# Peptides against a protein of PDB entry 2N1D: the designs that were tried, part 48

Target 1, 169 residues: chain A of PDB entry 2N1D
Amino acid sequence: EVKVKIPEELKPWLVDDWDLITRQKQLFYLPAKKNVDSILEDYANYKKSRGNTDNKEYAVNEVVAGIKEYFNVMLGTQLLYKFERPQYAEILADHPDAPMSQVYGAPHLLRLFVRIGAMLAYTPLDEKSLALLLNYLHDFLKYLAKNSATLFSASDYEVAPPEYHRKAV

## One batch from the design tools (peptide; made by RFdiffusion4, then SolubleMPNN)

Design b1_p14_8_s4 (from b1_p14_8, 7 letters changed)
Fold by OpenDDE base, seed 4:
Structure b1_p14_8_s4 (fold): chain B 169 residues (1-169), chain A 14 residues (1-14)
Amino acid sequence: as target 1 above (169 residues)
Amino acid sequence: SLLEKLRSIINKIL
């Protein structure tokens, strides 16, 4: 397994996110005010504005695209708590053709990085590519941590209505 | 490319 280190600043949020949904029975407001697509775009632009080389820009774009695709594949099957499944079903019904990166936001994106290490074991990568990928993944996580005040907030959650509670266990 | 390598992982997940 490849270990992807979550910044210490974001670890408490993972706990809060879990608590909000599983214990407090709240749901993240969807569609997200700032969706995954927007977050990744902001990151890419941020990296480009820092005076990176063309090669670095290419790598950033590749990583961003990869994270997006990875998120879109993994969200529905791997990143949701059981309590969130009815909400996801509703989203699919209402927006059948929309990628989930346009619907979900930072909290769910962060969950991806909890799982990505194990998933990277599925296909062997050469050492150089893996190192490069890991560097950018950690760099992106640092970016999330830097912007955590705006990306992660309990105010983006709300108590699920009683009708929803009957659908979810 | 790095993206293609990531896609190869995704394809194995699916």
Scores: peptide ipSAE 0.152, ipTM 0.789, DockQ to the pose 0.118
Fold by OpenDDE base, seed 3:
Structure b1_p14_8_s4 (fold): chain B 169 residues (1-169), chain A 14 residues (1-14)
Amino acid sequence: as target 1 above (169 residues)
Amino acid sequence: SLLEKLRSIINKIL
């Protein structure tokens, strides 16, 4: 499969995220204080501030838009642990028209990149296009790693209430 | 464009 390398700095977080949800029965606080939309916007602005050419800026915007769309499509069906399903259902009920990129945050966004490699393996993209995409994905992941202290924190999770446990697996 | 290519992928899998 196409390998999307997760920075070593973020790999432990994936484990912690899994542990918080699955073993400790906690939930990420929603809506996120820093949602996916804002993270992507900050990344785009960060790239723009570095004096990129118009073409490079355009490419960044496309990558950001692509990640956002991909996240919004994949979140509900592919990125949630079973324990998070009731929470997701509640979010859908309360905010039926809101894209999930406005609700969820960095932890769930990072989960997307765990899945994307396998997905890209079955794409008709030529080698050059794939390489370009991978470069931007890795660049974004590097950005997440650099800002991990503010984006990933166990304090953003909370213990699910007893009534939640009764309807969750 | 890159976005168009990504959309193509998404449309293919959904």
Scores: peptide ipSAE 0.154, ipTM 0.786, DockQ to the pose 0.120
Fold by OpenDDE base, seed 2:
Structure b1_p14_8_s4 (fold): chain B 169 residues (1-169), chain A 14 residues (1-14)
Amino acid sequence: as target 1 above (169 residues)
Amino acid sequence: SLLEKLRSIINKIL
């Protein structure tokens, strides 16, 4: 399995996220105030502002596109806790054609990177290519860590109402 | 598949 290292700064957040949802029975406020699309766009713009060459800018855009696509495919089936399923169903009903990257935010995006390593294990990439991809992914994760105070907050969660508890696992 | 889609993008990056 390919290991995608989560920054140490963000590991505690994964625990807090899990705790908020599963133990405290809270839900991330949807649609996200800052959705995945926005986060990725900000990252791309950030990289551009750092004076990258055209080739590097192109690569960043492709990585952003890849992360977005990966997120949109994986969110509903792999990234949700059981308690979040009714909320997801409501989102699908209200926004059937909206990509989840426009609905969900940083916490769920971070969950993706817990899973991506296993997926990368099945890619036919050579060592150099894999290292390059990992560098891009780690660079993005570093960006998330740098902006964690803004992107990750318990205030983005809310206590689920009693009626939600009745239909939730 | 997810892998195919991502692989396509990866190939553009590399």
Scores: peptide ipSAE 0.107, ipTM 0.755, DockQ to the pose 0.541
Fold by OpenDDE base, seed 1:
Structure b1_p14_8_s4 (fold): chain B 169 residues (1-169), chain A 14 residues (1-14)
Amino acid sequence: as target 1 above (169 residues)
Amino acid sequence: SLLEKLRSIINKIL
């Protein structure tokens, strides 16, 4: 398998995220104050400001675009806990044409990286491309860890209303 | 390109 290592700083957050939703019956506030699009844009700008070569800048843009597309495809089917499904349905009803990368934020984006390793293992990627991709994925995760104080907070969650609780089975 | 590789992965998922 392809191993995508989550920074140690972010591992506790995955547990907290799971706990907030599945055990405490809370929901991440949507639309996110800082959505996936903005996070990826900030990362790209951060990388560009560090004096990368043109080739590296191009690669960053490709990685950002790829993560965005991957997130938008995977969010609804793979990244949500069962308790979050009614919320997702409401989002789709209210914003049928909006990509989920404009609605959801850092916690859901981080969940993507828990799944990506297994997916990469079953794809016909050449060794060089895989290594490059992994390097950027880890680099991005390091960026998330560096900015974790502003990206991951329990205060971005709220207790689901009683009506919602009845919808979630 | 790297993006094309990622798209290949996405297409396999779908």
Scores: peptide ipSAE 0.162, ipTM 0.791, DockQ to the pose 0.118; fails the geometry check

## One batch from the design tools (peptide; made by RFdiffusion4, then SolubleMPNN)

Design b1_p15_1_s1 (from b1_p15_1, 6 letters changed)
Fold by OpenDDE base, seed 3:
Structure b1_p15_1_s1 (fold): chain B 169 residues (1-169), chain A 15 residues (1-15)
Amino acid sequence: as target 1 above (169 residues)
Amino acid sequence: DPLGELIEKVAEEAA
């Protein structure tokens, strides 16, 4: 398995996110006030504003595109807890053609990095390409950690209504 | 490892 190191600062949030959903039976408010697309755009702009070369800017854009694609592919099948399934079904019904990166936010994006390592292990990437990708993924995770106070908050969750609880697990 | 334990939980609870 390819190891993607999660910053220590963000590990407690993964636990809190898991607890809010699975134990406290809360739901992340959708659509997110700041969706994945916006987060990735902010990251790209942040990197570009720091005096990077054109080649580095291009690489950042490609990484952003890659993260977005992986998120949109993996969200529905690998990044949701069972309790979140009815909510996801409602989102699909109301927005059948919308990419999930426009609906979900930082907590679900962070979950991607818990699972992406196993996915990358089965991709035909050479060692040099994989190392470069991992460096950018870790750089992005550091960005999330730096902005964690604004991106991750329990106030973005709410107790699921009784009718939801009945149709969920 | 706390992360490893969390990964296991995420994997088990993921739909």
Scores: peptide ipSAE 0.127, ipTM 0.773, DockQ to the pose 0.132
Fold by OpenDDE base, seed 2:
Structure b1_p15_1_s1 (fold): chain B 169 residues (1-169), chain A 15 residues (1-15)
Amino acid sequence: as target 1 above (169 residues)
Amino acid sequence: DPLGELIEKVAEEAA
């Protein structure tokens, strides 16, 4: 098993996110005000501003690309609660060709890291490459933690209308 | 980790 450590600062948010949707029957506003693509771009730019060499910049770009790809692959099948399924269906209908990284935001991106470890366990990476990847994933998670006040907020959710409740049951 | 089980719950209820 490949263990991806979630920062302690972000663990409570995972719970709040779960509670907002499953217990309070709220939905994350879509399309996201700040989508996954934008978050990853900001991270990459942040890393570049820290005086990275060409090699480090290249590595960051590859990691960003990888996270984006994993998110787009896993969102629909791995990262949604049952209550979110009707919303996802509506998104697919309205944005059939858009990658989900352009639609969803930080909360769903964070959910990726709860599951990505299991996926990486089956990825053909040598020990060195895997260690490097894990370091960058943890670095990115720390970035999310540092920016959690702007990335994670209950105000990004809204109570689902009665019509939606009927669809979700 | 007091939140560990809750995170596990989140993971289980996803998908």
Scores: peptide ipSAE 0.107, ipTM 0.786, DockQ to the pose 0.131; fails the geometry check
Fold by OpenDDE base, seed 4:
Structure b1_p15_1_s1 (fold): chain B 169 residues (1-169), chain A 15 residues (1-15)
Amino acid sequence: as target 1 above (169 residues)
Amino acid sequence: DPLGELIEKVAEEAA
């Protein structure tokens, strides 16, 4: 297993998100007011504004692209609680051609980093490349932590109606 | 939920 460290600032949010969905039976409002694509774009622009070299900018773009791809691949199968499955099904029906990075937001993006380590363990990357990738992933996570006040809020969730409960686990 | 199991571990660490 590849260890991806979640910033201490974000661990409480993962718990709150988990609690909101699984215990309080709430749903994250979709489509997200700020989707994963936007968050990644902001990160890339942020890194660019910090005076990175062309090589560093290229690396950031590759990391952003990678995160986006992993998110889009893993969202439906790895990043949802059972209670969220009906919502996901509705999203697929209403937006069949939209990548999930354009629909979901920060909470689900953060969940990716709980799971991504196991996936990276099976990725054919050499030790140096993996270390570099991990550094960027941790850098991105730190960015999320820095902006957590605007990215993570219980107000982005709402109580699922009884009709939803009947079709959800 | 395998994700839930992982988050539960996070919860234990955060608690």
Scores: peptide ipSAE 0.257, ipTM 0.861, DockQ to the pose 0.682
Fold by OpenDDE base, seed 5:
Structure b1_p15_1_s1 (fold): chain B 169 residues (1-169), chain A 15 residues (1-15)
Amino acid sequence: as target 1 above (169 residues)
Amino acid sequence: DPLGELIEKVAEEAA
């Protein structure tokens, strides 16, 4: 299995996120104030501002596109806790044509990187290409860690009402 | 919950 290392700075957040949802029975506020699309766009712009060549910019755009695709594919089936399922169903009903990268935000995006390694194991990439991809993924994760104060906050969650609890049994 | 199980592993490493 391909290992994608989560920065140590973000591991506590994964635990807090898990606790907020599963133990405290809270939900991330949707649609996100800052969705996955915007986060990825900011990252791409950040990389451009660092003086990358056109070719490097192209590579970053491809990585961003890939992350977005993986997120949109995996969100509903692999990145949600059981308690979040009713909320997801409501989102699908309210936004049937919207990709989930336009609805969900940083916490769920971070969850992707807990799972993406296993998915990459099935991707037909040679060692060189895989190493390059991993470098970009780790670079992106470092970006998330750098901006964690603005991207990850318990204040973005809210206590689910009793009516929701009945739906999530 | 597969995701939860993975997060538990993360929690163990973070503890």
Scores: peptide ipSAE 0.164, ipTM 0.820, DockQ to the pose 0.728

Design b1_p15_1_s2 (from b1_p15_1, 10 letters changed)
Fold by OpenDDE base, seed 5:
Structure b1_p15_1_s2 (fold): chain B 169 residues (1-169), chain A 15 residues (1-15)
Amino acid sequence: as target 1 above (169 residues)
Amino acid sequence: DELEKLIQEEAARAA
């Protein structure tokens, strides 16, 4: 297994996110005010503004593209709690051709990194390439931690109405 | 739920 370390600052948020959904029966407001695409774009621009070379810029773009692809593939099947599935079904019905990276936001993106390590274990990467990728992933996670105050908030969640509970049974 | 399991494992390690 490939080990992807979640910053200690963000680990409590994973628990809070879980609690909001599963125990408090709340839902993340969708479509997200700041979606995954926007977060990744901000990260890429942040890296480019720090005086990176063309090669570094290319690498960042590749990493961003990879994260986006993994998110879009894994969101529906790997990154949702049971209580969130009716909401996801509604999103698919209303926006059938929209990538989930344009709908969901930071909390679900963070959930990806709980699972991505195991997925990378099945990716044919040489040791050097894997190390480089891991460095970028950890760098991105540090970026999320640095901006956690604006990216992760319980105010982005709402109590699910009774009619939703009937669908979630 | 595998995700829930993993989150709880993280919670246990963080506690």
Scores: peptide ipSAE 0.311, ipTM 0.867, DockQ to the pose 0.719
Fold by OpenDDE base, seed 2:
Structure b1_p15_1_s2 (fold): chain B 169 residues (1-169), chain A 15 residues (1-15)
Amino acid sequence: as target 1 above (169 residues)
Amino acid sequence: DELEKLIQEEAARAA
């Protein structure tokens, strides 16, 4: 099985995110102030600013595109807690054609990396390609960790209103 | 909840 290592710095946030949603009955504010598309774009630009070669830049763009695609495929079915389902339904109703990478933000993106390993196990990648991909995924996760102060904040969540609770029960 | 389980597993590995 393909394993994607989450930085130790971000593991506590995964728990905090879970706690905010499941225990404290809060919701991440949607649409995100900084959505997944923006985060990935910032990462790509960050990598480009480091003096990458053309080939390396190409690889970064491919990785960004891949992460975005996986996120958009997996968000609705794999990355939401039960309490978030009514919110997701509302998003689908209001934005039926919008990719979820334009709606959701860093916390949900981080959740992807908890699940992505299992998906990668079914991808027809050779050993070299898989290793390269994993290196970039880890690099991206390190980027998230370095920018965690701006990407992950409890202030991006809000207490769900009573009417939401009734829908979620 | 599979996601919840995986999150807890990630946390446990760090503990």
Scores: peptide ipSAE 0.308, ipTM 0.868, DockQ to the pose 0.804
Fold by OpenDDE base, seed 4:
Structure b1_p15_1_s2 (fold): chain B 169 residues (1-169), chain A 15 residues (1-15)
Amino acid sequence: as target 1 above (169 residues)
Amino acid sequence: DELEKLIQEEAARAA
């Protein structure tokens, strides 16, 4: 299995996010104020602004595209807690043609990196390519950690209404 | 829930 290491400073957030949803019965406000597309764009721009070479810039764009694709593929089936399913259904109804990277935000994006390692195990990448990808994934995670104060906040969650509880079980 | 399990595993490693 390919293991993607989550920064220690972000691990507590994974727990808080889980707690907010599953135990406190809250929902992340959707559509996100800052969606995954925006976060990835900011990261790409951040990397480009640091004077990277053209090759480095190309690699960043590829990584961003890859993360986005993985997120959009995995969100609905692998990155949601049971309590979030009714919300997801509503999102699909309201935004049938929108990629989930335009709807969801940082907390769900972070969840991706808990699962992405297993998915990479099925990706036919050579050792060098995999190493490069992992380096960028870790780099991106460090970026999330650096900006965690603005990306992760309990204030982005709301207590689910009573009618939601009935359909969420 | 596999995701929940993985999150708890991450939490355990962070403890």
Scores: peptide ipSAE 0.311, ipTM 0.869, DockQ to the pose 0.795
Fold by OpenDDE base, seed 1:
Structure b1_p15_1_s2 (fold): chain B 169 residues (1-169), chain A 15 residues (1-15)
Amino acid sequence: as target 1 above (169 residues)
Amino acid sequence: DELEKLIQEEAARAA
């Protein structure tokens, strides 16, 4: 098993996010004010500004691209609660060609790291590549924790309207 | 819900 450890600072947010959606029947504002693409871009720029070499910069870009790809592949099938399915269907109808990394934001991105370990376990990677990837994934999670005050907020959610409840499974 | 289960497991380990 490939273990991806979530920072202790972010674990409470996963619970809060779950509570907002599943128990309080709220929905995250979509499209996100700060989408996954933007978050990843900020991270990449942050890393590049820290004096990385060309090789390290290349590695950051590859990691960012990988996170984005995994997010876009996994969002619809693995990162949504049942209550969020109608919202996702509406997003697909309104933005059929848009990658979900341009629609969703930090909370859903964080959910990726709950599931990504299992996916990586079945991905053929050499030991060096896997170690490097894991290092950057943990580094990225640390970045999210550092910026959690601006990335994770209950104010980015709202109570779903009655019409939504009627179509929610 | 597998996602819910995994998140609750993470929470339990942190508690």
Scores: peptide ipSAE 0.313, ipTM 0.868, DockQ to the pose 0.826

Design b1_p15_1_s3 (from b1_p15_1, 8 letters changed)
Fold by OpenDDE base, seed 5:
Structure b1_p15_1_s3 (fold): chain B 169 residues (1-169), chain A 15 residues (1-15)
Amino acid sequence: as target 1 above (169 residues)
Amino acid sequence: DELGKLIEKVAKEAE
């Protein structure tokens, strides 16, 4: 298994997110006020503004593209709690052609990094490429931690209405 | 939830 370290300041948020959904029966407001696409774009722009070379800019773009692709592939099958399934079904019905990176936001993106390590273990990458990728992933996670006050908030969740509970049974 | 189990592990690490 490839270990992707979650920043210590973000670990409590994963627990809070889990609690909000599974125990408090709340739902993240969709579509997200700040979706995954915008978060990744902000990160890329942040990296480019730091005086990176053309080669480094290319690498950042590739990493962003990779994270987006992984998220869009894994969201529906790997990153949702059971309670969130009816909401996801509604999203698919209303926006059948929209990538989930345009719908979901930071909390679900962070969930990706709980699973991405195991997924990378099955990816045929040489040691150098894997090390480089891991460096970027950790760098991105540090970026999320740095901006956690604006990206993660319990106010982005709402108590699911009774009619939703009936669907979730 | 499998995800919940993974978060539980994270929770233990966060303690």
Scores: peptide ipSAE 0.311, ipTM 0.869, DockQ to the pose 0.752
Fold by OpenDDE base, seed 4:
Structure b1_p15_1_s3 (fold): chain B 169 residues (1-169), chain A 15 residues (1-15)
Amino acid sequence: as target 1 above (169 residues)
Amino acid sequence: DELGKLIEKVAKEAE
C-alpha cells in the first residue's frame, strides 16, 4: 500500500475536524471562503515564485490538476462523515454541475490525504512516477502545514440548526 | 464512519 505521511502538525487538526463534525455536530460553512481550487492555485503560484523552471511549473500544474481531480471524485463517497451527508445533498441539489473543489475547503482537502494512498495503490504508475508524485503530495502537505493558521480554523464551522439535525438522524 | 476510523488511526500515530 502507498502510504502518504501527514505532517505531525496537521494530525491534530484532523482530530479537531472530526470532533467538530461528529461530536459537536457542527458543519463547515459552505461554500468555503477559500475553496480547494483557490488553495491549489495558491500552492502552484507559491511553487512558481520559488524560481522553478518551466518544466517544473508544468509538473506542479499537473500535480495540482491531479489533486483537484482526486478530490472531486472522492469527496462525496469517501471524505464525508455521516453527519455531513445532508449538507452534501443540498449542495448537489443547488449546484449539480459544480465541482466540489469549488465548494469545499481546506479541512476536506486534508481528509483527502488520509484516503489517497489507497487510491494510488491501484493507479498504474511506474515506481519513478509514483515516487515523484508522492514527493509533490508531501510537498503540498508541508505547504498546508506552513499555512495551517490561515487555512484551518474552528471559526469556519457553525452549529448545525435544529432542522438539520432532524435530517441527519 | 470508515473515515472516522482512519482519522482515529491518524490520531494514534500522533500520540
Scores: peptide ipSAE 0.263, ipTM 0.853, DockQ to the pose 0.759
Fold by OpenDDE base, seed 1:
Structure b1_p15_1_s3 (fold): chain B 169 residues (1-169), chain A 15 residues (1-15)
Amino acid sequence: as target 1 above (169 residues)
Amino acid sequence: DELGKLIEKVAKEAE
């Protein structure tokens, strides 16, 4: 099993996010004020500004690209609660060609790391590549934890309207 | 939700 450990600082947020959606029947405001693309870009720039070598910079870019691709593939099928399905359908209708990394934000990105370990377990990667990837994934999660005050907020959610409740199974 | 079950595991680890 490929283990991706969530920082202790972010574990409570996953619970709060779950509670806001499933219990409080709220929705994350879309499109996100700060989408996944921008978060990953900020991370990449942050890493590059800390004096990384050319090889390390290349590795950061590859990791960012990989996270983005995994997010875009997994969002619709693995990272949404049932209550969020009508919202997702509306997003697809309104933005048919937009990658979900340009629509969704930090909370959904964090959900990826709950699932990504299982996906990586079935991905053919050599030991060195996998170790490097895991190191950067944990590094990225640490970055999210460091910036959690600006990335994760209940104020980015809103109560779903009555009409939405009728559509949600 | 399957995702919810995974979050439940995370919650138990956090407590």
Scores: peptide ipSAE 0.311, ipTM 0.869, DockQ to the pose 0.750
Fold by OpenDDE base, seed 2:
Structure b1_p15_1_s3 (fold): chain B 169 residues (1-169), chain A 15 residues (1-15)
Amino acid sequence: as target 1 above (169 residues)
Amino acid sequence: DELGKLIEKVAKEAE
């Protein structure tokens, strides 16, 4: 299995996110005020503003596209807690053609990196390409950590109503 | 939840 290291600053948030959903029975407000697409766009722009060469810019765009693709593929099956399933079903019904990267936000994006390592293990990449990809993934995670104050907040969650609890069973 | 178990593992690595 490919190891993707989560920044120490973000590990507590993963726990808080889990607690908000599973123990406190809250839901992340959807559609997200700042969705995954916008986060990735901000990252790409941030990298471009740092004086990257054309080759580096291309690589950033490829990584952003890859993260988005992985997120959209994995969100529904791998990145949701059981309590979030009814909410996801409602999202699918209301937005059947929308990619989940336009609906969900930073907390769910961070969850991706808990699982992405296992997915990369089955990706046919040579050692050099894999190392480069991992470097960019870690770079992105560092970006999330640097911007954690604006990206991760308990105020983005809300207590699920009693009607939802009945649906969640 | 499997995800929860993974999060716990991540959290323990930080200890």
Scores: peptide ipSAE 0.311, ipTM 0.867, DockQ to the pose 0.759

